# Peptides against a protein of PDB entry 5YCA: the designs that were tried, part 42

Target 1, 132 residues: chain A of PDB entry 5YCA
Amino acid sequence: RSLPAERNPLYKDDTLDHTPLIPKCRAQVIEFPDGPATFVRLKCTNPESKVPHFLMRMAKDSSISATSMFRSAFPKATQEEEDLEMRWIRDNLNPIEDKRVAGLWVPPADALALAKDYSMTPFINALLEASS

## One batch from the design tools (peptide)

Design b1_p30_1 (made by RFdiffusion4)
Fold by OpenDDE base, seed 5:
Structure b1_p30_1 (fold): chain B 132 residues (1-132), chain A 30 residues (1-30)
Amino acid sequence: as target 1 above (132 residues)
Amino acid sequence: PTLSELLNEYLAPGMTDEQREAFVAAMDAS
């Protein structure tokens, strides 16, 4: 598949040690009609545009927001490019179904696969290892 | 809005792109 040409310069090095990012993650309890659920977030700021994105993990099953990953990785992507990638994820990975969340969320293994494609491996590793 | 409120909006099903961008902007401003 084809991904957008320009990538967030924050992700220029996919081989960085992820451990310093772990303490930067934050856990928060979100209230839903069915009860509380804990989410873990990692703030990722584009060093050029200064626009932040929050990478998100559900604490319980470690599902990761693929939509937030894509938007963080490709700040100049068109809506069409995003739609195409989300369709690819639906067709090739294993997005979950959860009525409480927006966008596509994927299991940890799929998140790491996307992280490799988007050059976000350290950030996703940190997000997955952070305490909740 | 509080951080919790913003996160709830961020995670709310059916959120539009405009709402998402507003959330990000609000989080950045906080």
Scores: peptide ipSAE 0.057, ipTM 0.609, DockQ to the pose 0.303
Fold by OpenDDE base, seed 2:
Structure b1_p30_1 (fold): chain B 132 residues (1-132), chain A 30 residues (1-30)
Amino acid sequence: as target 1 above (132 residues)
Amino acid sequence: PTLSELLNEYLAPGMTDEQREAFVAAMDAS
């Protein structure tokens, strides 16, 4: 697959310690018809454009939004590039089925695989380790 | 896209407008 050429400069170093990011995560309970569910989010701001994106985890099963990861990592990606990556995820990883969310969400192991590809490992590790 | 538009792309289609706005507001305050 071909990922977009230009990446968010926030993710220039994939080897940083994730520990300082853990307390920056926030948990929120959202009410659904089937009952409440807790989500954990991490605000990630592009240091050049100042545009924020929120990385998101469902607390119970630790599923993470792959769509939010992609959009945060590749701020200048075309719709075609996003569609191509989402298709690749469907074909090669294990996205979940959940009517409570939109976009593609993947299990923790898949999220970490994507994080390596997108150079987001510290941020996804922090998101996964944050309490809810 | 606005922050609200970005966040709405990941929320449940069946959520009420009030629920969506509350969710977005909470994220904006983060």
Scores: peptide ipSAE 0.079, ipTM 0.647, DockQ to the pose 0.223; fails the geometry check
Fold by OpenDDE base, seed 4:
Structure b1_p30_1 (fold): chain B 132 residues (1-132), chain A 30 residues (1-30)
Amino acid sequence: as target 1 above (132 residues)
Amino acid sequence: PTLSELLNEYLAPGMTDEQREAFVAAMDAS
């Protein structure tokens, strides 16, 4: 597959130690019609544009929003490029089914695979290890 | 809108800048 040409400069080094990012994560209970669910978020600010994005994890099963990962990693991606990547994820990974949320959410192992592709490994490791 | 609704707007395909900013503001305030 072909990923967008420009990547968020925040993710220029995939080998950085993730542990300093762990305490930067925040847990929050969100109310849904069928009951509360806890989410963990990590605020990621593009150092060039200063535009923030949030990486998102469901606390209970550690599912990660692949859509949020893509949008953070590729801030100048077209809708066509996003659609292409989301189709690839559906065809090659194991996105979950959850009617409470939008976008594609994937299990931890798939999230780490995407993190490698997007050069986001430290950030996803931190998000997965953070307390909820 | 509720925080849950804003979360879904943020994560929905084709989100706008307004949706992103609203989500960030809500998350910061919560």
Scores: peptide ipSAE 0.038, ipTM 0.595, DockQ to the pose 0.906
Fold by OpenDDE base, seed 3:
Structure b1_p30_1 (fold): chain B 132 residues (1-132), chain A 30 residues (1-30)
Amino acid sequence: as target 1 above (132 residues)
Amino acid sequence: PTLSELLNEYLAPGMTDEQREAFVAAMDAS
């Protein structure tokens, strides 16, 4: 597959230690009609544009929003490029179905695979290790 | 965009407008 050419400069080094990012994560209980669910978020700000994106994890099963990852990693991506990547994820990974969330959400192992592709490994490791 | 606006992009897509407002308010309060 082809990923967008320009990547968020926040993710210039995929080998950095993730542990300093862990305390920057925030947990939040969200009330849904069928009961509460806890989400963990990590604010990721593009150092050039200053536009933030929030990486999102469902605390219970550690599913992570692939959509949030893509939009953070590729701030200049077209809708067509996003659609292409989301189709690839559906065809090659194991996205979940959950009526409470929008976009594509994937299990932890798939999220780490995407993180490698998007150069986001420290951020996804931190998000996965953060307490809820 | 605010935290609520950003989170609302990824959560509770099937809720009514009234439910969404309550959902966002709850997020802001927590």
Scores: peptide ipSAE 0.087, ipTM 0.623, DockQ to the pose 0.168

Design b1_p30_1_s1 (made by RFdiffusion4, then SolubleMPNN; from b1_p30_1, 14 letters changed)
Fold by OpenDDE base, seed 1:
Order: C-alpha cells, then sequence, then structure tokens
Structure b1_p30_1_s1 (fold): chain B 132 residues (1-132), chain A 30 residues (1-30)
C-alpha cells in the first residue's frame, strides 16, 4: 500500500511516553436508539496548522476509529488515498463491521498496528488506557 | 477529523440536539 507522503508533524516521534496523554482523554455517553454508548476521545492538534483532530475509541469493546487515525496522521491526504487505505485495512486487518457509528473501526491490536505505521503509538496507547 | 466532521461521523444519526451541544462543549474544552 501507499500511505500519503506528508504526515502530521505532531507524530514525528513514535517513542514518546504516552502517560501524560492519558488524563487528556475525555469520555462522553451518547444515547442511540439501540441504547447508550460511551466514547473516549483525544484531542490532537497539528502544530503547524493549529487544526485539531480527535481520535476516537468506543469504550465498550475498545474499538478505535481507523478513520480518525488516518485523517489525523495525514491531513493532506486525498479521498483516493483514504479509500485505498481503508480497503487495505479491510483486506489485511480485522475491522468491526456494521457499527452504529460511521467510519472504519478496528480492535485494539489492529489499532496499535496502524499506530506503528502512522507513527501514533503514544496517542493510541493513551487512548486505549484512558478510563471511561 | 474536525469537530464538525466528528458530529456527522459519530453521533448525528442518533443523538438529540442537547446531546450534540454537550458533546461540542466537551470537545472544545479539551
Amino acid sequence: as target 1 above (132 residues)
Amino acid sequence: MSLAELLNLYMSRGATEEQIAAFLAAMEAL
């Protein structure tokens, strides 16, 4: 697969300690027709553009939005590049289908695999470890 | 994703107006 050429400079160091990011995560309960669901989110601001992106976890099964990860990591990606990556995820990982929430969601192990590819490991570790 | 994109992507389908407002406030407070 071909990832976008330009990556968010926020993720320049994949080896940073994730611990300080844990208390920065926030939980939100949302009522859906099929019942309540809790989401955990982490605000990630691009230091160059100053535009924030939010990483998302579904608390119940710890699913992570691969869509949120990709869009945060690659702010200038084309729709074609995103589509190619999402197809790659479907073909090579184990995304959870038929989610009530839009986007492509993956289990924690897959999220960490993507985090390594996108250089987002500290942020995904924090998001997964945060309480809900 | 921007805040607006997240609203559409994650909760707009089933959230009430007050829940959307609360979510926006919480997201902006981060």
Scores: peptide ipSAE 0.222, ipTM 0.759, DockQ to the pose 0.159
Fold by OpenDDE base, seed 4:
Structure b1_p30_1_s1 (fold): chain B 132 residues (1-132), chain A 30 residues (1-30)
Amino acid sequence: as target 1 above (132 residues)
Amino acid sequence: MSLAELLNLYMSRGATEEQIAAFLAAMEAL
């Protein structure tokens, strides 16, 4: 597949130690009609544009929003490029369907695979290891 | 990503206005 050409400079080094990012994660309970659910989020600010993006994990099953990952990694991606990537994920990975929350969510193993492709490994490791 | 886009991505259609407001306030505090 073809990923967008321009990547968020925040993710220039995929080999950085992730442990300093763990305490930067925040847990939050969101109330839904069928009950509460806890999410863990990590604020990721593009050092060039200063625009923040939030990476999200559902605490219960550790699923991570692939949509949030893509949008953070590729700030200038077109909707068409996003659609192509989401289709690729559906065809090649194991996204969790039928979620009450919008976006395409994937299990931890798939999130780490995407993290490698997007050069986001330290950030996804931290998000997965953070307590809820 | 704007706060509005974040809401669209991470909130259910059944969330109340109060729940949305609380979530937005939490995001703004970061």
Scores: peptide ipSAE 0.199, ipTM 0.735, DockQ to the pose 0.166
Fold by OpenDDE base, seed 2:
Structure b1_p30_1_s1 (fold): chain B 132 residues (1-132), chain A 30 residues (1-30)
Amino acid sequence: as target 1 above (132 residues)
Amino acid sequence: MSLAELLNLYMSRGATEEQIAAFLAAMEAL
């Protein structure tokens, strides 16, 4: 696959300690028609554009939104590039397709694999370790 | 704008828990 050329400068260093990011995560209970569900989010701001993106985790099964990861990592990506990557994820990883929430969600192991590709490892580790 | 983008916008704009909940509930109806 071919990832977009330009990456969010926030993710220039994949070797950073993730520990300081853990307390920056926020858990939120969202009321659905069939009951409450807890989400954990991490606000990631592009230091150049100052545009924030939120990385998202479902607390129950620790699923991570691959869509949120991609959009945060590649702010100038085209829709075609995103579609290509989402197709690649479907073909090569184990996305959860029956979620009621928007976006493509993947299990923790897949999220960490993507994080390596996107240079987001500290942020995804923090998101996964944050309490709910 | 995709639903994922809209959700992100709501959060970035400081949407309340109730607003986000309502949005997600509506998504389930799609």
Scores: peptide ipSAE 0.090, ipTM 0.628, DockQ to the pose 0.084
Fold by OpenDDE base, seed 5:
Structure b1_p30_1_s1 (fold): chain B 132 residues (1-132), chain A 30 residues (1-30)
Amino acid sequence: as target 1 above (132 residues)
Amino acid sequence: MSLAELLNLYMSRGATEEQIAAFLAAMEAL
């Protein structure tokens, strides 16, 4: 597959220590009709555009929004490029689509695989290790 | 509405990650 040409400069180094990012994560309890659910978020700001994006994890099953990852990693991606990548994820990974929230959500192992592709490994590791 | 209340509302309505991110960003900018 082909990924968008321009990547968020925040993710220039995939080898950074993730531990400083852990305390930057925030947990949020969301009330749904069938009960509460906890989400963990990590604010990621593009240092050039200064536009923030939030990476999201569901605490219960540790699933992570691949959609959020992609949009954060590739700020200039077209909708077509996103659609192609989401289709690739559906075809090659194990997304969980039975969610009460929008976006394509993937299990931790898949999230880390995507993180490697997107050069986001420190951020996804931190998000996964953060308390909920 | 509090941030939590607003997030609950957005999530329950099936807001996209982009919408959620934009909302949270706006709130943090205050």
Scores: peptide ipSAE 0.047, ipTM 0.647, DockQ to the pose 0.208

Design b1_p30_1_s2 (made by RFdiffusion4, then SolubleMPNN; from b1_p30_1, 12 letters changed)
Fold by OpenDDE base, seed 5:
Structure b1_p30_1_s2 (fold): chain B 132 residues (1-132), chain A 30 residues (1-30)
Amino acid sequence: as target 1 above (132 residues)
Amino acid sequence: MSLAELLNAYLSRGVTQEQRDAFLAAMEAL
């Protein structure tokens, strides 16, 4: 597959220690029509543009929003590029279906595979390790 | 909008800048 050409400079080094990012994560209970659900979020700010994105994890099963990852990694991507990547994820990984939450969500192993592709492994490791 | 609705808007295809800003503002207020 072909990923967008420009990547968020926040993710220039995929080998950095993730542990300093763990305390930056925040857990939050969100009320849905059918009841509460806990999410863990990590604020990721582009160091050049200063535009933030939140990476999102469902606390209970540790599913990660692939949508949030893609948009953070490729802030200048077109909707068509996003559509193509989401289609690739559906065809090649194991996304879960939760009708309560929008976007594409993937299990931890798939999230780490995407993190490698997007050069954001430390951030996903921190998000997965953070307490809920 | 509820926080759940803001989250879903944030992660939806074709999210608008207004929806993004609303979600970010809600997160900063927590």
Scores: peptide ipSAE 0.740, ipTM 0.954, DockQ to the pose 0.868
Fold by OpenDDE base, seed 4:
Structure b1_p30_1_s2 (fold): chain B 132 residues (1-132), chain A 30 residues (1-30)
Amino acid sequence: as target 1 above (132 residues)
Amino acid sequence: MSLAELLNAYLSRGVTQEQRDAFLAAMEAL
């Protein structure tokens, strides 16, 4: 597969300690038509453009939005590039199906695999370790 | 829009800048 050429400079160093990011995560309950669900979010701001993105985790099963990861890592990506990556994820990883939420969601192990590819391992580790 | 609807708009294919901004504003308010 071909990932977008430009990556968010926030993720320039994949080897940083993730623990300082844990307290930056926030948990919240969101009401859906069929009942409440808890999400954990991490605000990630591009240090150059100052544009923020949120990484999203479902608290119950720790599924992480691959869509949120991709868009944060590659803020200048085209829709075609996103579509290509989402298809790759469907073909090569184990995304979950949840009719309540949009985008593609993956289990923790897959999220960490993507994090390695996107150079955002500290952020995903923090998101996974944060309390809900 | 509910928070659930804002989240889903945010993560949908072809999300607009307006939808993104609305979601961000909602998150900042929490």
Scores: peptide ipSAE 0.740, ipTM 0.955, DockQ to the pose 0.866
Fold by OpenDDE base, seed 1:
Structure b1_p30_1_s2 (fold): chain B 132 residues (1-132), chain A 30 residues (1-30)
Amino acid sequence: as target 1 above (132 residues)
Amino acid sequence: MSLAELLNAYLSRGVTQEQRDAFLAAMEAL
């Protein structure tokens, strides 16, 4: 696969300590048509453009939104590039189908694999360790 | 829009800038 050329400078160092990010995560209950679900979110702001994105985790099963990861990591990606990556994830990882929530969601191990590819491991570690 | 709808819009294919901004504003308010 071919990932977008330009990456969010927030993710310049994949080896940073993730622990300071844990308390920055926020849990919230969201009401869906079939009932409530808890999510954990982490605000990630591009230090150059100042544009924020939220990384999203389902609290119950710790599924991570691959869509949120991709869009944060590659803010200038085209829709075609996103489509290509999402297809790659479907073909190579273990995405979870949840009719309640949009985008592609993956289990923790897959999220960490993507995090390595996107150079955002500290942020995903923090998101996974945060309480709900 | 409900928070669920905002989240789904935010994570949907082809999300608009308006939808993104609405979601972000909602998150900041919580």
Scores: peptide ipSAE 0.741, ipTM 0.955, DockQ to the pose 0.894
Fold by OpenDDE base, seed 2:
Structure b1_p30_1_s2 (fold): chain B 132 residues (1-132), chain A 30 residues (1-30)
Amino acid sequence: as target 1 above (132 residues)
Amino acid sequence: MSLAELLNAYLSRGVTQEQRDAFLAAMEAL
């Protein structure tokens, strides 16, 4: 597959220690029509544009929003490019369908595979290790 | 909008800038 050409400069080094990012994560309970669900979020700000994105994890099963990852990694991507990547994920990984929450969500192993592709490994490791 | 609705808007295909900003504002307030 072909990923967008321009990547968020926040993710210039995929080998950094993730430990310092763990305490920057925040857990929160969100009320849905059928009951509450806990999420863990990590704010990721593009150091050049200053535009933030939140990476999202479902606390219960540690599913990660691939949508949030893609949008953070590729801030100039078109909707078409996003659509193509989401289709690739559906065809090649193991996304989880949750009718309560929008976007594409993937299990931890798949999230880390995507993180490697997007150069986001420290951030996803931190998000997965954070308390809920 | 509820926080759940804001989250869903934020992660939806074709999210608007207004929806994104609303979600971000809600997150910052927590």
Scores: peptide ipSAE 0.740, ipTM 0.954, DockQ to the pose 0.878

Design b1_p30_1_s3 (made by RFdiffusion4, then SolubleMPNN; from b1_p30_1, 14 letters changed)
Fold by OpenDDE base, seed 2:
Structure b1_p30_1_s3 (fold): chain B 132 residues (1-132), chain A 30 residues (1-30)
Amino acid sequence: as target 1 above (132 residues)
Amino acid sequence: MSLAELLNLYMSRGVTQEQLEAFLAAMESL
C-alpha cells in the first residue's frame, strides 16, 4: 500500500522513549445512550501547524482508534487516501466495529503494527500503558 | 451535542474542520 507523502513532524523519530508520554494521557468517562464507557486519550499537537489530534483507546478492551492515528500522522491526507488505508486495515488487520463509536478501532497488536508504519510507536505504547 | 456525539463526529468519515474544532474544544475543557 501507499501512505500519504507528508507526515506530521511530531512523529519524526519512532525510537523515542515512550515513558515520558504516559503521564500525559488522560482517562475520561463518556456517557452513551446505553451507559458510560471509559476512554484513555493522548493529545498530540503538530509542532508546525499547532493543530492537535487526540489518540483514543477504549479502556475496557484496549482497542485503539486507527482513524485518529491516521489523521494525526497524515494531516494533509485526502479523504480518498484515508478510505484506501481504512480498507487496507479491514483487509489485513483485525478491526472491530462498535455500534456506539464511529471510526475504525483495532486491537493493541494491530495498533502497534500501524504505529510502526506511521512512525508513532512511542505514542501508541504510552497510550496502551496509561492507567484508566 | 453530547460528548459521545462529538466523539462520533471526530471519528467519522468526512468530518469538517468546524466539527473537529468543536470536539477538540469539548475535550480540552474537561
Scores: peptide ipSAE 0.500, ipTM 0.862, DockQ to the pose 0.928
Fold by OpenDDE base, seed 4:
Structure b1_p30_1_s3 (fold): chain B 132 residues (1-132), chain A 30 residues (1-30)
Amino acid sequence: as target 1 above (132 residues)
Amino acid sequence: MSLAELLNLYMSRGVTQEQLEAFLAAMESL
């Protein structure tokens, strides 16, 4: 696969300690038609453009939104590039389907694999370790 | 729109800048 050429400079160093990011995460309950669900989110701001994105985790099963990861990591990616990556994820990883929530969600192990590819390991580790 | 609807919009294909800003505003107000 071919990932987008430009990556969010926030993720320039994949070796950073993730622990300072843990308290930056926030848990919240969202009401859905079939009942409430808790999510954990981490605000990630591009230091150059100052545009923020949220990384998202489902608290119940720790599924991570691959969509949120990709969009944060590659802020200038085209929809076609996103589609290609999402297809790759479907073909090579183990995404889950949740009828209530849009986007492609993956289990923790897959999220960490993607994090390595996107150079955002500290952020995903923090998101996974944060309390809900 | 509910927060759930905004979240789904945020995760959808072809999300617009306006939709992103609406989602962010909702998240930051919590």
Scores: peptide ipSAE 0.498, ipTM 0.862, DockQ to the pose 0.876
Fold by OpenDDE base, seed 3:
Structure b1_p30_1_s3 (fold): chain B 132 residues (1-132), chain A 30 residues (1-30)
Amino acid sequence: as target 1 above (132 residues)
Amino acid sequence: MSLAELLNLYMSRGVTQEQLEAFLAAMESL
């Protein structure tokens, strides 16, 4: 598959130690119509544009938003490019359908696979290891 | 909008920059 050409410079080095990012994660209870759910979030700011994105994890089952990953990694991606990647994820990984939350969510193993592709490994490791 | 609604908006296809900023602002305030 083809990923967008320009990647967020925040993710220029996939080999960085993730442990300093763990305390930067925040847990938050969000109220949904069917009850509360806890999410863990990590703010990721593009060092050039200064535009932040939040990586999102469901605390209960550690599902991670592939949508948030893609949008953070590829800030100049077109909607068509996003659509193509989401389709690839559906076809090749194991996304989870959640009635409450939009976007494409994937289990931890899949998130780490995507993280490798997007050069986001430290950030996803931190997000997964953070307490809720 | 509730936080849940903002989250869903952020994760939705075709979200605008303004909508994204609204979500981000809400998340930062937590």
Scores: peptide ipSAE 0.502, ipTM 0.865, DockQ to the pose 0.922
Fold by OpenDDE base, seed 1:
Structure b1_p30_1_s3 (fold): chain B 132 residues (1-132), chain A 30 residues (1-30)
Amino acid sequence: as target 1 above (132 residues)
Amino acid sequence: MSLAELLNLYMSRGVTQEQLEAFLAAMESL
């Protein structure tokens, strides 16, 4: 696969301590047609462009939105590049398709694998450890 | 639209900048 060339400078150092990010996460109950579901979110702001994205976790099964990760990591990616990566995830990882929520969601182990590829390890660790 | 609908738009293929901003604003207001 070919990841986009330009990455969000927020993720310049994949080795930083994640613990300070844990209290920055927020839990939110969202009402769906079939009932409520709790999500944990982490606001990630590009330090240069000042454009924020939210990394998203389903509280119940700890699934992480790969879509949110990709879009945060690669702010200048084309739709074609995103499509390519999502196909790669489907072919190589263990994504979960939730009928209620769009995008591609992956279990914690897969999320951490992607985090390494995207240089987002501290942020995904924090998101996974945050309370719901 | 509902927060669930906004979330779905945010995660959907081909989301527009306007939709993204609407979602972000909604999330920050919670």
Scores: peptide ipSAE 0.499, ipTM 0.864, DockQ to the pose 0.944

Design b1_p30_1_s4 (made by RFdiffusion4, then SolubleMPNN; from b1_p30_1, 12 letters changed)
Fold by OpenDDE base, seed 3:
Structure b1_p30_1_s4 (fold): chain B 132 residues (1-132), chain A 30 residues (1-30)
Amino acid sequence: as target 1 above (132 residues)
Amino acid sequence: MSLAELLNAYMSRGVTEEQREAFLAAMEAL
């Protein structure tokens, strides 16, 4: 696969300590037609463009939105590039099936694998360790 | 739109800037 050429400068260093990011995470309950679900979110702001994205975790099974990761990591990616990456994830990782929530969601281990590819390891570690 | 609908719009293929901004505004209001 080929990832987009330009990456969010927020993720320039994949080796930083994730601990300071943990208290920046927030838990929230969202009401769906079939009942409530709790999510943990982390606001990630591009230091150059000042455009924010929210990384999202489902509290119940700790699944992470690969869609949110990709869009945060590659702010100038085309829809075609996103489509290709999502297909790669379906073919090579283990995304969960949740008909209630859009986007592609992956288990913690897969999220960390993607985090290495996207240079987002500290942020995903923090998101996974945050309380719900 | 409900927060669930805003979240789904945000995560959907082909999300528009309007949908993105609506989701962000909702998140900031919580």
Scores: peptide ipSAE 0.704, ipTM 0.943, DockQ to the pose 0.868
Fold by OpenDDE base, seed 4:
Structure b1_p30_1_s4 (fold): chain B 132 residues (1-132), chain A 30 residues (1-30)
Amino acid sequence: as target 1 above (132 residues)
Amino acid sequence: MSLAELLNAYMSRGVTEEQREAFLAAMEAL
């Protein structure tokens, strides 16, 4: 696969300690037609453009939105590039299916694999470790 | 739109800037 050329400068150093990011995570309950679900979110702001993205985790099974990861890591990616990556994830990882929530969601191990590819390891570790 | 609907719009293929901003505004209000 071919990832987008330009990556969010927020993720320039994949070796940083993740623990300072844990308190920055926030949990919230979202009401769906079939009942409530808890999510944990981490606000990630591009230090150059100042444009924020939110990384999202479903609290119940710790699934992470691969869609949110990709869009945060590659803010200038085309829709075609996103489509290609999402297809790669479907073919090579183990995304879950939740008919209530849009986007592609992956289990923690897959999220960490993607985090390595996107240079987001500290952020995904923090998101996974945060309380809900 | 409900927060669930805003989240789904945000995560959907082809999300618009308007949808993104609406989601962000909702998140900031929490």
Scores: peptide ipSAE 0.702, ipTM 0.942, DockQ to the pose 0.871
Fold by OpenDDE base, seed 5:
Structure b1_p30_1_s4 (fold): chain B 132 residues (1-132), chain A 30 residues (1-30)
Amino acid sequence: as target 1 above (132 residues)
Amino acid sequence: MSLAELLNAYMSRGVTEEQREAFLAAMEAL
């Protein structure tokens, strides 16, 4: 598949140690119509544009928002490019369906596969290891 | 909007800049 040409410079080095990122994660309980759910979030700021994006994990099953990953990794991507990637994820990975939460969410193994593709491995490792 | 609604807007296809900023502001306020 083809990914967008320009990537967030925050993710220039996929081999960096993830441990310093763990304490930067935050847990939050969000109230939904059918009850509360806990999320873990990691603020990722583009060092050039200073535009932030949050990576999101559902605490209970560790599902991670592929949507948030894509948008953080490819800040100049078009909606069409996003649509194509989300379709690819549906066809090739194992996204979960949670009708309470929008976007495409994937299990940890799939998130790490995407992280490799997007050069986000340290950030996803930190997000997965953070306490809730 | 509730935080859940802000999160859903943030993650939705075609999210607007206004929705993005609202979500970010909510996150920073926590």
Scores: peptide ipSAE 0.703, ipTM 0.943, DockQ to the pose 0.873
Fold by OpenDDE base, seed 2:
Structure b1_p30_1_s4 (fold): chain B 132 residues (1-132), chain A 30 residues (1-30)
Amino acid sequence: as target 1 above (132 residues)
Amino acid sequence: MSLAELLNAYMSRGVTEEQREAFLAAMEAL
Protein backbone atom coordinates (compact mmCIF):
# COMPACT_ATOMS: atom_id res chain seq x y z
CA ARG B 1 0.00 0.00 0.00
CA SER B 2 0.94 3.65 -0.38
CA LEU B 3 0.85 5.99 2.59
CA PRO B 4 0.66 9.78 2.29
CA ALA B 5 3.92 11.45 1.34
CA GLU B 6 4.16 13.95 4.19
CA ARG B 7 4.38 12.76 7.78
CA ASN B 8 4.07 14.70 11.03
CA PRO B 9 7.61 15.72 12.05
CA LEU B 10 6.76 14.69 15.61
CA TYR B 11 7.35 11.12 14.44
CA LYS B 12 10.78 11.57 12.88
CA ASP B 13 12.41 8.93 15.11
CA ASP B 14 10.61 5.64 15.72
CA THR B 15 13.36 4.30 18.01
CA LEU B 16 13.07 6.75 20.90
CA ASP B 17 12.46 5.54 24.45
CA HIS B 18 8.72 5.61 25.12
CA THR B 19 8.88 5.72 28.92
CA PRO B 20 9.01 9.54 29.21
CA LEU B 21 5.68 9.68 27.36
CA ILE B 22 3.83 7.41 29.79
CA PRO B 23 3.16 10.10 32.42
CA LYS B 24 1.85 12.38 29.67
CA CYS B 25 -1.09 10.05 29.12
CA ARG B 26 -4.41 10.77 30.83
CA ALA B 27 -7.28 8.48 31.74
CA GLN B 28 -10.85 9.74 31.60
CA VAL B 29 -14.38 8.44 31.86
CA ILE B 30 -16.76 9.32 29.05
CA GLU B 31 -20.49 8.92 29.54
CA PHE B 32 -22.31 7.17 26.72
CA PRO B 33 -26.04 6.56 26.43
CA ASP B 34 -25.61 2.97 27.61
CA GLY B 35 -23.12 3.80 30.37
CA PRO B 36 -19.61 5.02 31.08
CA ALA B 37 -16.42 3.94 29.34
CA THR B 38 -12.84 4.73 30.29
CA PHE B 39 -10.31 5.95 27.75
CA VAL B 40 -6.62 6.71 27.92
CA ARG B 41 -5.45 9.58 25.74
CA LEU B 42 -2.12 11.04 24.66
CA LYS B 43 -1.91 14.55 23.27
CA CYS B 44 0.40 14.70 20.26
CA THR B 45 1.23 18.15 18.93
CA ASN B 46 2.79 18.73 15.54
CA PRO B 47 5.91 20.75 16.40
CA GLU B 48 5.70 22.80 13.20
CA SER B 49 2.00 23.52 12.80
CA LYS B 50 1.24 23.38 16.55
CA VAL B 51 -1.91 21.42 15.73
CA PRO B 52 -2.67 18.78 18.37
CA HIS B 53 -4.32 15.40 17.98
CA PHE B 54 -5.27 12.94 20.70
CA LEU B 55 -4.33 9.30 20.39
CA MET B 56 -7.03 7.23 22.07
CA ARG B 57 -7.10 3.84 23.81
CA MET B 58 -10.12 2.04 25.23
CA ALA B 59 -9.10 1.08 28.74
CA LYS B 60 -11.14 -2.10 28.94
CA ASP B 61 -9.72 -4.00 25.96
CA SER B 62 -6.77 -1.72 25.04
CA SER B 63 -8.14 -1.08 21.55
CA ILE B 64 -6.43 1.86 19.84
CA SER B 65 -8.05 4.28 17.41
CA ALA B 66 -6.37 3.73 14.06
CA THR B 67 -8.24 6.79 12.82
CA SER B 68 -6.53 9.02 15.36
CA MET B 69 -3.16 7.47 14.53
CA PHE B 70 -3.53 8.07 10.81
CA ARG B 71 -4.73 11.64 11.17
CA SER B 72 -1.92 12.49 13.57
CA ALA B 73 0.74 10.86 11.41
CA PHE B 74 -0.44 12.33 8.12
CA PRO B 75 -1.81 15.84 8.74
CA LYS B 76 -2.07 16.68 5.03
CA ALA B 77 -3.71 13.43 3.95
CA THR B 78 -6.84 13.61 1.83
CA GLN B 79 -10.06 11.91 2.79
CA GLU B 80 -9.49 9.52 -0.08
CA GLU B 81 -6.08 8.55 1.30
CA GLU B 82 -7.64 7.96 4.71
CA ASP B 83 -10.39 5.87 3.15
CA LEU B 84 -7.85 3.71 1.37
CA GLU B 85 -5.84 3.13 4.53
CA MET B 86 -8.93 2.30 6.58
CA ARG B 87 -9.94 -0.21 3.92
CA TRP B 88 -6.46 -1.72 4.04
CA ILE B 89 -6.74 -2.06 7.82
CA ARG B 90 -10.12 -3.78 7.49
CA ASP B 91 -8.71 -6.18 4.91
CA ASN B 92 -5.38 -6.96 6.57
CA LEU B 93 -5.72 -6.41 10.32
CA ASN B 94 -8.33 -7.19 12.95
CA PRO B 95 -10.36 -4.06 13.66
CA ILE B 96 -12.96 -4.12 16.39
CA GLU B 97 -16.41 -2.74 15.81
CA ASP B 98 -17.87 -0.79 18.71
CA LYS B 99 -21.36 0.55 18.15
CA ARG B 100 -20.79 3.37 20.64
CA VAL B 101 -17.59 4.86 19.27
CA ALA B 102 -16.87 6.02 15.73
CA GLY B 103 -13.66 5.46 13.79
CA LEU B 104 -11.65 2.32 13.25
CA TRP B 105 -10.27 0.67 16.39
CA VAL B 106 -7.65 -2.08 16.44
CA PRO B 107 -6.18 -4.39 19.10
CA PRO B 108 -2.75 -3.64 20.61
CA ALA B 109 -0.75 -5.89 18.28
CA ASP B 110 -2.33 -4.28 15.23
CA ALA B 111 -1.81 -0.83 16.69
CA LEU B 112 1.89 -1.55 17.06
CA ALA B 113 2.04 -2.81 13.49
CA LEU B 114 0.49 0.45 12.32
CA ALA B 115 2.77 2.39 14.62
CA LYS B 116 5.78 0.91 12.88
CA ASP B 117 4.34 1.87 9.50
CA TYR B 118 3.57 5.41 10.72
CA SER B 119 6.78 5.79 12.76
CA MET B 120 4.77 6.21 15.99
CA THR B 121 6.08 3.25 18.01
CA PRO B 122 7.16 5.21 21.13
CA PHE B 123 3.81 6.97 21.33
CA ILE B 124 1.73 3.83 20.97
CA ASN B 125 3.89 1.92 23.45
CA ALA B 126 3.39 4.72 25.96
CA LEU B 127 -0.34 4.81 25.33
CA LEU B 128 -0.60 1.05 25.84
CA GLU B 129 1.47 1.01 29.03
CA ALA B 130 -0.22 3.97 30.72
CA SER B 131 -2.51 3.18 33.63
CA SER B 132 -6.26 3.67 33.48
CA MET A 1 -23.07 18.16 22.57
CA SER A 2 -21.92 15.57 25.06
CA LEU A 3 -18.31 14.50 25.23
CA ALA A 4 -19.32 11.17 23.71
CA GLU A 5 -20.89 12.98 20.78
CA LEU A 6 -17.82 15.17 20.41
CA LEU A 7 -15.58 12.11 20.44
CA ASN A 8 -17.68 10.44 17.79
CA ALA A 9 -17.62 13.52 15.61
CA TYR A 10 -13.86 13.73 16.10
CA MET A 11 -13.36 10.13 14.97
CA SER A 12 -15.85 10.20 12.12
CA ARG A 13 -15.13 10.35 8.43
CA GLY A 14 -15.40 13.91 7.20
CA VAL A 15 -14.99 15.58 10.59
CA THR A 16 -15.09 19.36 10.31
CA GLU A 17 -12.53 21.69 11.81
CA GLU A 18 -15.27 23.12 13.99
CA GLN A 19 -16.06 19.69 15.39
CA ARG A 20 -12.38 18.99 15.92
CA GLU A 21 -11.87 22.24 17.78
CA ALA A 22 -14.91 21.61 19.94
CA PHE A 23 -13.58 18.20 20.92
CA LEU A 24 -10.10 19.55 21.63
CA ALA A 25 -11.50 22.34 23.79
CA ALA A 26 -13.57 19.87 25.78
CA MET A 27 -10.63 17.52 26.26
CA GLU A 28 -8.25 20.24 27.35
CA ALA A 29 -10.74 21.59 29.86
CA LEU A 30 -10.59 18.33 31.82
Scores: peptide ipSAE 0.703, ipTM 0.942, DockQ to the pose 0.885

